Peptides against a protein of PDB entry 3QIS. Designs and how they scored, part 145

Target 1, 334 residues: chain A of PDB entry 3QIS
Amino acid sequence: PSLELSRREFVFENVKFRQLQKEKFQISNNGQVPCHFSFIPKLNDSQYCKPWLRAEPFEGYLEPNETVDISLDVYVSKDSVTILNSGEDKIEDILVLHLDRGKDYFLTISGNYLPSCFGTSLEALCRMKRPIREVPVTKLIDLEEDSFLEKEKSLLQMVPLDEGASERPLQVPKEIWLLVDHLFKYACHQEDLFQTPGMQEELQQIIDCLDTSIPETIPGSNHSVAEALLIFLEALPEPVICYELYQRCLDSAYDPRICRQVISQLPRCHRNVFRYLMAFLRELLKFSEYNSVNANMIATLFTSLLLRPPPNLMARQTPSDRQRAIQFLLGFLL

## One batch from the design tools (peptide; made by RFdiffusion4, then SolubleMPNN)

Design b2_p17_3_s4 (from b2_p17_3, 10 letters changed)
Fold by OpenDDE base, seed 3:
Structure b2_p17_3_s4 (fold): chain B 334 residues (1-334), chain A 17 residues (1-17)
Amino acid sequence: as target 1 above (334 residues)
Amino acid sequence: MSLEEQIEAFIERLLSS
């Protein structure tokens, strides 16, 4: 069996978080026998491609002289955004198109990724006074390393020495401030806030706006701005409540005094973001007559975003753990 | 006010409440 491929090299320029890109090519059976094709893992790989890449179809049969279109889909989700932002991973892969009893055909995938404030740590974002697209990639790595060291110092209750000429970090990420300040100003009376989905085009505009600028106003509907906040919180590499405090939050869920003590032990940026979000959400609850927002809805929605199980707990909660997590958050909303 | 000053002033208000 043999195949003819219309293309073997693919370049995905300016790949962005949550923006689907597609490249298509054709494969033709130029042989005299039916053939089965499949994308197969390389040696030592578990998957035929990286998590941000997909082939469709990834397998199939071709009769003699049959042609099929294959789509190569690049999509950076929350699962790939952090490693792409840090430059740990890149928009580069090699696909192996295997022909049963035939040859292997190699496809080269290349491109560039544009960093996002989505999927970047709270600590790193507090050090970024400029939009992330203005920050050199080399400096992003340094900011992540410095962020790790500050987090460790904060957990150890080490007073940050007023060490020298390092620019003072922001109290909260500017991106969170922009989203929440917009919602506070314009969305408190928005009917069905956090219940109506945003528009995908508006979400992309909001992400691009936050990555590239410091706007006076966030573009899009209140629903799109609200969903962008949820996406931001979901995409955080570490949740607003650090994994180290997860179990203590569950254990304290019914003691409001202990809950506040647990929050006081968060790293400064995480603690500030948590308090800011809780203040905002309490303000929204005052307008429940207009926005249809209630404490149980908000607690249920935001608990999954703010208080995630550590990766070693398979990122899932028992019904009891989920109820404790909701109860923990309710103690800050009421 | 700069964005930094606005964020700082907000956090100061929030922490004082």
Scores: peptide ipSAE 0.095, ipTM 0.812, DockQ to the pose 0.505
Fold by OpenDDE base, seed 5:
Structure b2_p17_3_s4 (fold): chain B 334 residues (1-334), chain A 17 residues (1-17)
Amino acid sequence: as target 1 above (334 residues)
Amino acid sequence: MSLEEQIEAFIERLLSS
């Protein structure tokens, strides 16, 4: 069997979080026999491509002189955004198109990624007083490493972070402040807030706005700004309630005094973000007659974002654990 | 008012309400 490929090199310029890019090529059976094609893993890889890449179709049959279009789709989800922001991964891959009883064809994928405040740690964002696109990639790596080391020191030493002569970190990320300040000013009376989805185009504009500027006003509808806050919280590499405290939150869920003690043990930035979000959500609940928001809906929605099970426990979460997690959050909303 | 001062003042307002 033999194939002809219309293209073998693909460049994806300016790849962004949640922005789909597509490149297409044709494969043609220029042989005299039917052939089966498939994308196959490289040596030591479990998958034929990186998590941010997909081929469609990834396998198929071609009769002699038949042609098929293949789409290469690049999409950075919450699962790939953090490793691309840090530069641990890059927009580079090699695809192996295999022919049954034939040869391999190599496709080269290349490009560049534009960092996002989405998928960046709360600790790193508290140190970023400028938009992330103004920060050199080398400095982003240093800020993430320093943030990790300071978090570990705060957990291990019980020593207050030496507020040495370095620039004082923000109390909360400017991105969270901008989103919550907008919702507090303009969305408290918004009917069906957090129940109506935002517009995908407006969500992309909000992400680009937060990555590139410090706006006076966030663009888009109140629904799009509300959904952008949910996406931001979902994309955090570590949830607002740190993984180390997950089990203690479940164990304390029915004792409001112990719940407050558990929250007091969060790192400063995580604790500030948690208290800030709870204060905002309690304020939003005062307007329930206008916005149709209730404590059970909010607790159910935000629990999955703020109190995620550690990766090793995700597959083991019981319905009882989910109910305890919701009850934990309800104790801060009521 | 700096961005820091704006964030601090806003958090204080929400936590005092």
Scores: peptide ipSAE 0.116, ipTM 0.833, DockQ to the pose 0.908
Fold by OpenDDE base, seed 4:
Structure b2_p17_3_s4 (fold): chain B 334 residues (1-334), chain A 17 residues (1-17)
Amino acid sequence: as target 1 above (334 residues)
Amino acid sequence: MSLEEQIEAFIERLLSS
């Protein structure tokens, strides 16, 4: 069996968070026998491609002289954004198109990723006084490494932030401030806030805006700005409530005093973001007559974003754990 | 106001309400 491929080299320029790109090619059975094709893992890989790449179809059967279109889809989700932002991963892959009882065909995937404030740590973002696209990639790596080290130092209460040598970090990321300030100014009376989905085009504009500028006004509807805040919180590599405190939040869920004590143990940036978000959400609840927002809805929505189970516990989360997590957050909204 | 001052002043307003 043999195949003819219309293309073997694919370049995905300016790949962005949540922006789907597609490249298509054709495969043709130029042989005299039917053939089965599949994308197969390389020798050391569990998957035929990286998490941000997909082939559609990834397998199939071709009669003699049959042609099929294959789509190569590049999509950076929350699961790939952090490692692409740091440059740990890149828009590079090799696909192996296997022909049953035939040869392998190699496809080269290349391109460039544009870093996003989405999927960047709160610690790193507090140090970024400029848009992330103005920050050299090398400095992004250093900022993530330094942010990890400072988080550890802060948790250990060991070293006062040496106020002298580095510019004082922001109290909260400018991106969170921009989103929340916009919602506070313009969305308190918005009917069905956080209940109506945003527009995908507006979400992309908001992401691009936050990655490239410090806008006076965020583009898009209040619903799109609200969803962008949710996406931002979901994409954080470390949730607003650090994984180390997850179990303590559940254990304290019915004791408001202990809940406040647990929050006080968060790293400074995480604690500030948490308090800022809770203050904003309590303000929205005052306008419940206009915005249809209630404490149970907000607690249910934001708990999954702010108080995520550690990766090792995700598979073990019980309905009771989820209810405790909601109750923990309710103690800050009521 | 600097961006930092705007953020601080906003947080203070929200935390005082």
Scores: peptide ipSAE 0.092, ipTM 0.814, DockQ to the pose 0.847
Fold by OpenDDE base, seed 1:
Structure b2_p17_3_s4 (fold): chain B 334 residues (1-334), chain A 17 residues (1-17)
Amino acid sequence: as target 1 above (334 residues)
Amino acid sequence: MSLEEQIEAFIERLLSS
């Protein structure tokens, strides 16, 4: 069996968070026998491609002289954004197109990723006084490493770190401030806020805006700005409530005093973001007659974002754990 | 106001309400 490929090298320029890019190529059976093709993992890989890449179709049959179009789709989700932001992963891959009883065909994927404030740690973002696209990639790596070390120190030492000659971090990420300030100013009376989805084009504009600028106003509808906040919280490498405190939040869910004590143990940036969001959401609830937002809906929505189970516990989360997590958050909304 | 001062003032306003 034999295939002809119209192209073997693919370049994905300026890959961004949540922006789908597609490149297409054709495969043709130039042999005399039917062929089965499939994309196969490399020897040490579990998948035929990296998480941000997909081939469609990834397998199929070709009769003699048949041609099929294959789409290579690059999409950076929340699952890949953090590792791409840190430079741990890159827009580079090799696909192996296997022909049954034939040879392998190698496809080279390359490109560049543009960092996003989405999927960046709260600690790193608190140190970024400029848009992330203005920050050199080398400095992003240093900021993430330093942020990790400071987080660990802040968890171990109740002592305020000596505010040495380092630039004082922001109390909250500017991106969260921009989103919440916009929603507070313009969206408190928005009917079905957090219930109506945003527009995908507006979401991309909001992401690009936050990555590249410090706007006076965020573009898009209130629904798109609200969804952008949800996407931001979902994309955080560590949730606003750190994984280390997850179980303690569940255990304290029915004791408001203990709940507040648990939150007080968060790293400064996480604690500030949590308090800021809770204050915003309480304010939003005052306008429930206008925005149709209620505490149970908000608690249910935001609990999955703010109080995520640690990766090792995700598969074991019970309905009771979810209810306790919701109850924990309700104690800050009421 | 610096961005920091704006963020601080906003948080203080929102937490005082």
Scores: peptide ipSAE 0.089, ipTM 0.816, DockQ to the pose 0.935

Design b2_p17_4_s1 (from b2_p17_4, 8 letters changed)
Fold by OpenDDE base, seed 2:
Parts: sequence; structure tokens; C-alpha cells
Structure b2_p17_4_s1 (fold): chain B 334 residues (1-334), chain A 17 residues (1-17)
Amino acid sequence: as target 1 above (334 residues)
Amino acid sequence: DESFLQDMLEQMKKELS
């Protein structure tokens, strides 16, 4: 069996978070026998491609002289955004198109990723006074490393922040501030806020706006701005409530004094973001007659974002753990 | 809460200027 491929090299320029790109090619059976094709893992890989890449179809049969179109789809989700922002991963892959009882055909995937404030740590973002797209990639790496080291020092209650040499970090990320300040000013009376989905085109515009500028006004509907805040919180590599405090939040869920003590132990940026979000959400709840937002809905929605189980516990989360997590957050909304 | 959100607005405007 043999195949002819219309193309073997694919370039995905300016790949962005949540923006689908597609490249197509044709495969033709130029042999005299039916053939089965499939994309196969390379040696030591579990998958035929990286998590941000997909082939459709990834397998199939071709009769002699039959031709099929294959789509190569590039999509950066929350699961790949952080490692692409840091440059730990890149828009590069090699696909192996295997022909049963035939030869392998290699496809080269290349391109570039454009960094996003989505999927970047709260610590790194607090050090960014400019949009992430204005920050050199080398400096992004340094900011992530420095952010990790500062978080560890803060958790260890070690040295007072040497106020000396580096620019003072922001109290909260400018991106969170922009989203929350917009919602506070313009969305408190918005009917069905956080219940109505945003528009996908508007969400992309909001993401691009936050990545490239410090706008006076965020584009899009209040629903799109609200959903962008949810997407931002979901895409955080570490949730607003650090994984180290997850179990203590559940254990304290019915004691408001202990809950406040647990939050006081968060790293400065995480603690500030948490307090800022809770102040906003309590303010939003005053307008419940207009926005149809209630404390149980908000607590349920934001608990999954702010108080995520550590990866090792995610598969073991009980309904009781979820209820405790909701109760923990309710103690800050009521 | 409103005053805290306004104070944050003023602080962030100052830090981003």
C-alpha cells in the first residue's frame, strides 16, 4: 500500500488561547490495494500529538484511488495555556501517519504562540504593570521563576519582602481589576449576570484586549465580561485559594473565624484577589432584585473556580467535600 | 464593600500611571 499526501509541512502562525486554527491536506491511495491509515504515537509517547493538536479524521480506510481530507486543528485550552505561556511547550510537533503494512509518513507542525494573561500565575501578573504582549518572553520566564520563589518565601514566613530592588508588585493583577471594576460599574443591574453565557467572538475580543492593552473600557456585553472573569479564574495555573490550603478550607467551612484565619495565610497576591472578589460579589448580591444573582448560585459557581481540589484529590472529591467548599465561600458572601 | 472597591480603583490607577 502507498499514499500520496498533498502537504507535509504545516505552520500555525499567531496561535492564541481559545482560538481554533485549522489546516487541511489530502491523502490519496495511489496503490492497487485498500489501505488503513492512522496517526500513531512516536516512540515513548502515549498520544499521537500534543494536547493542543488534533487530526480529524485520525484514522480511516481508503480504497484504491480514493482521497480523503484531513483537518489539523490547533486549539489551546486551559490545559495547555500555562506551559505555552512559559515557553515550556511550543507550537511544534511531528505527526506519524502510519499505513497498515506500509510505510510511515511524517508531518511537521510548526508555528508560534502568543502569550496570554489567561493561564499566567497571580504572582507573575502582579509584577506585570504592562500588558503581557508587551513583556519580552525572556522576562516572562524570569517573572514566573521569581513569582514561584516569592510564593515559597511567603509560605515559609521567612524574610520580610526585601522592598529594595524590584518594582513593588500590584495589589491585584490589572486584568482582574479591569474585569471586576467593569462589572462593578456596569453590570450590577444586569439581569441574569453569570447565568447567561457570553458571545464567543466577544470573549476573544476581551482576551485579546487584556493581553494587548490596558483599556479604559472592556469591549463586549456584561455577560461576556462576566464569563471572561470565570474563564480567567478557571485558567489560573493555581487557584485563588492555593492548593496547600484546600483541605483546611473544607475543615473550617462551618467556622467563620477559622475560615478568615485560613484566608489570612494565603500569599499576598492571592489574599488580595480573594478579598477583592468577595467584596465585589457581596456588592453584586445587594442588587439581587435586578440581576437575579443569589448567594447560593454565586457560591456554587465561584467555588469550583476559587477552591479547586489539588490534582491528586480531584478524582476523590465527594459531594460532601463540594458542599463544604460551597459553605466555606458562603461564609464570605453573607 | 463599595468604598473598598473605590479605594482599589484609586490605588490601581495610581500604580498603573
Scores: peptide ipSAE 0.314, ipTM 0.916, DockQ to the pose 0.632
Fold by OpenDDE base, seed 5:
Structure b2_p17_4_s1 (fold): chain B 334 residues (1-334), chain A 17 residues (1-17)
Amino acid sequence: as target 1 above (334 residues)
Amino acid sequence: DESFLQDMLEQMKKELS
């Protein structure tokens, strides 16, 4: 069996978080026998491609002189954004198109990724007084390393080293402040806030705006700004309530005094973001007659974002654990 | 809560100026 491929090199320029890019090519059976094709893993890989890449179709049959179009789809989700922001992964891959009882065909995938404030740690963002697209990639790596070391020192109750020479970190990320301050000013009376979906085009404009500027006003509807806040919280590599405190939050869920003590043990930036979000959500609940928002809806929505189970416990979360997590958050909304 | 959100607005404006 043999194939002819219309192209073997693919370049994906300016790849961004949540922005789908597509490249197409044709495969033709120029042989005299039917053939089965499939994309196969390379040696030591579990998957035929990286998590941000997909081929459609990834397998199929071709009769003699038959031609099929294959789409290569590049999409950076919350699951790939953090490793691309840090430069740990890149927009580079090699696909192996295999023929049953035939030869392999290699496809080269290349391109560049544009960093996002979405999927960046709260600690790193508190050190960024400028938009992330203005920060050199080398400095992003240094800010992530410094942020990791400060989180560890805070957890170990080590005295912060001399605050003297580095620019003072922000109390909360400017991106969270921009989103929450906009919603507080313009969305408190918005009917069905956090219940109505935003527009995908407006969400992309909000992400690009936060990555490239410090706007006076966020573009888009109140629904799109509200959904952008949810996407931001979901994309955090470490949730607002650190994984190390997850079990203690569940154990304290019915004691409001212990719940407040657990939150006081969060790293400074995480604790500030948590208090800021809870103050905003309690203010929003005062306008429930206008916005149709209630404490149970908000607690159910935000619990999965703010109080995620550690990756090693994800498969073991019980309905009881979920109810305790909701009850923990309700103690800050009521 | 309103006063805390307003205090945060004023602080962030000073830190980003």
Scores: peptide ipSAE 0.286, ipTM 0.907, DockQ to the pose 0.638
Fold by OpenDDE base, seed 1:
Structure b2_p17_4_s1 (fold): chain B 334 residues (1-334), chain A 17 residues (1-17)
Amino acid sequence: as target 1 above (334 residues)
Amino acid sequence: DESFLQDMLEQMKKELS
């Protein structure tokens, strides 16, 4: 069997978080026999492509002289955004289009990723007084390394090293502040806040706005701004409640005193963000007659974002663990 | 909570100015 491919090189320029890009190509069976095609893993890979890439269809049959269009879809989710922001991964891949009993055809994927404040650590963002798109990529790497070292020092209760001449980090990321301050000012009376989804176009505008500017006002509906906050919290590489404290939060869920002690042990940035979010959410709950928001809904929604199980425990989360996690957060909302 | 959110607004405005 043999195939003819209309294209073998694909360039995805200016790839952004949550923005789908598509490139299409045609494959044609120029042989005299039916053929089965599939995208196959390279020798050392478990998957035929990187997590931010997919082919559709990824397999199929072609009769003699039949043609099929294949879509290459590039989509950076929460699962790929952090490694692309750091430059650990890049918009580069090689796809192997295999023919059963035939040849391999190589497709080259290339492009560039535009860094996002979404999927960047709280510690790194606290060091960014400017939009992430104004920060050189080399400095983003340094900020992530410094972020890791600060987190470790904070968890170890090491004496704050002398505040050398480095600019003091922000108390909270400016992106979280912009989102929460907007919601606090404009969305407390918004009917069905955090219950109605935002618009995808508005979400993209909000992400682009936060990545490129420090706006006076966030664009889009209150629902889109609210969903952008949820997306931001979900995309954090380390949740607002650090993985190291997850089990202690569950164990303390029914003791408000111990819950507060656990939160006091968070890294400074995480602790500040947690307190800021809880203050906002308690304020939002005062307007429940207008916004239809209640403590159980908010606790259920935000628990999955703020108090995530460590990756090694994610598959083992019991309904009891989920209820304890919700109860832990309820102790800060009531 | 309102006063705390307002204090945060004023602080962040000073830190970003």
Scores: peptide ipSAE 0.300, ipTM 0.912, DockQ to the pose 0.635
Fold by OpenDDE base, seed 3:
Structure b2_p17_4_s1 (fold): chain B 334 residues (1-334), chain A 17 residues (1-17)
Amino acid sequence: as target 1 above (334 residues)
Amino acid sequence: DESFLQDMLEQMKKELS
């Protein structure tokens, strides 16, 4: 069996978070026998491609002289955004198209990724006074390393940051401040806030706006701005309540005094973001007659974002753990 | 809460200027 491929080299320029790109090619059975094709893992890989790449179809049969279109889809989700932002991973891969009882065909995937404030740590973003697209990629790595060291110092209750340094971190990321300040000013009376989905085109515009500028106003509907805040919180590599404090939050869920003590142990930026979000959400709840938002809905929604279980506990999350997590957050909303 | 959100606005404006 043999195949003819219309193309073997693919370039994905300017790949962005949550923006689907597609490149297509044709495979043709130029042989005299039916053939089965499949994308197969390389020798050391468990998957035929990186998590941000897929082939559709990834397998199939071709009759003699049959031709099939294959789509190569590049999509950076929350699962790949952090490693692409840091440059730990890149828009580069090699696909192996295997022909049963035939030869392998190699496809080269290349391109460039444009960093996003989505999927970047709170600590790194607090060090960025400019949009992430203005920050050299080499400096993003340094900011992440410095952010890790600051997180450790904060957890150890070591010496407060020198308040006089010209390099003083922001109290909260500018991106989350822009989102929350917009919602506070314009969305408190928005009916079905956090219940109505945003528009995908508006979400992309908001992401691009936050990655490239410090806008006076965020583009899009209040629903799109609200969903962008949820996407931002979901995409964080470390949730607003750090994984190290997860179990202590559950254990304290019915003691409001201990809950406040647990939050006081967060790294400075995480603690500031948590307090800022809770202040916003309590303000939003005052307008419940207009926005149809209630404390139980907000606590249920934001618990999965702010107080997510550590990766090692995800498979063990009980309904009781979820209820304790919701109860912990309710103690800051009521 | 409103005063805290307003204080954050004024602080962030100073830090980003």
Scores: peptide ipSAE 0.301, ipTM 0.912, DockQ to the pose 0.626

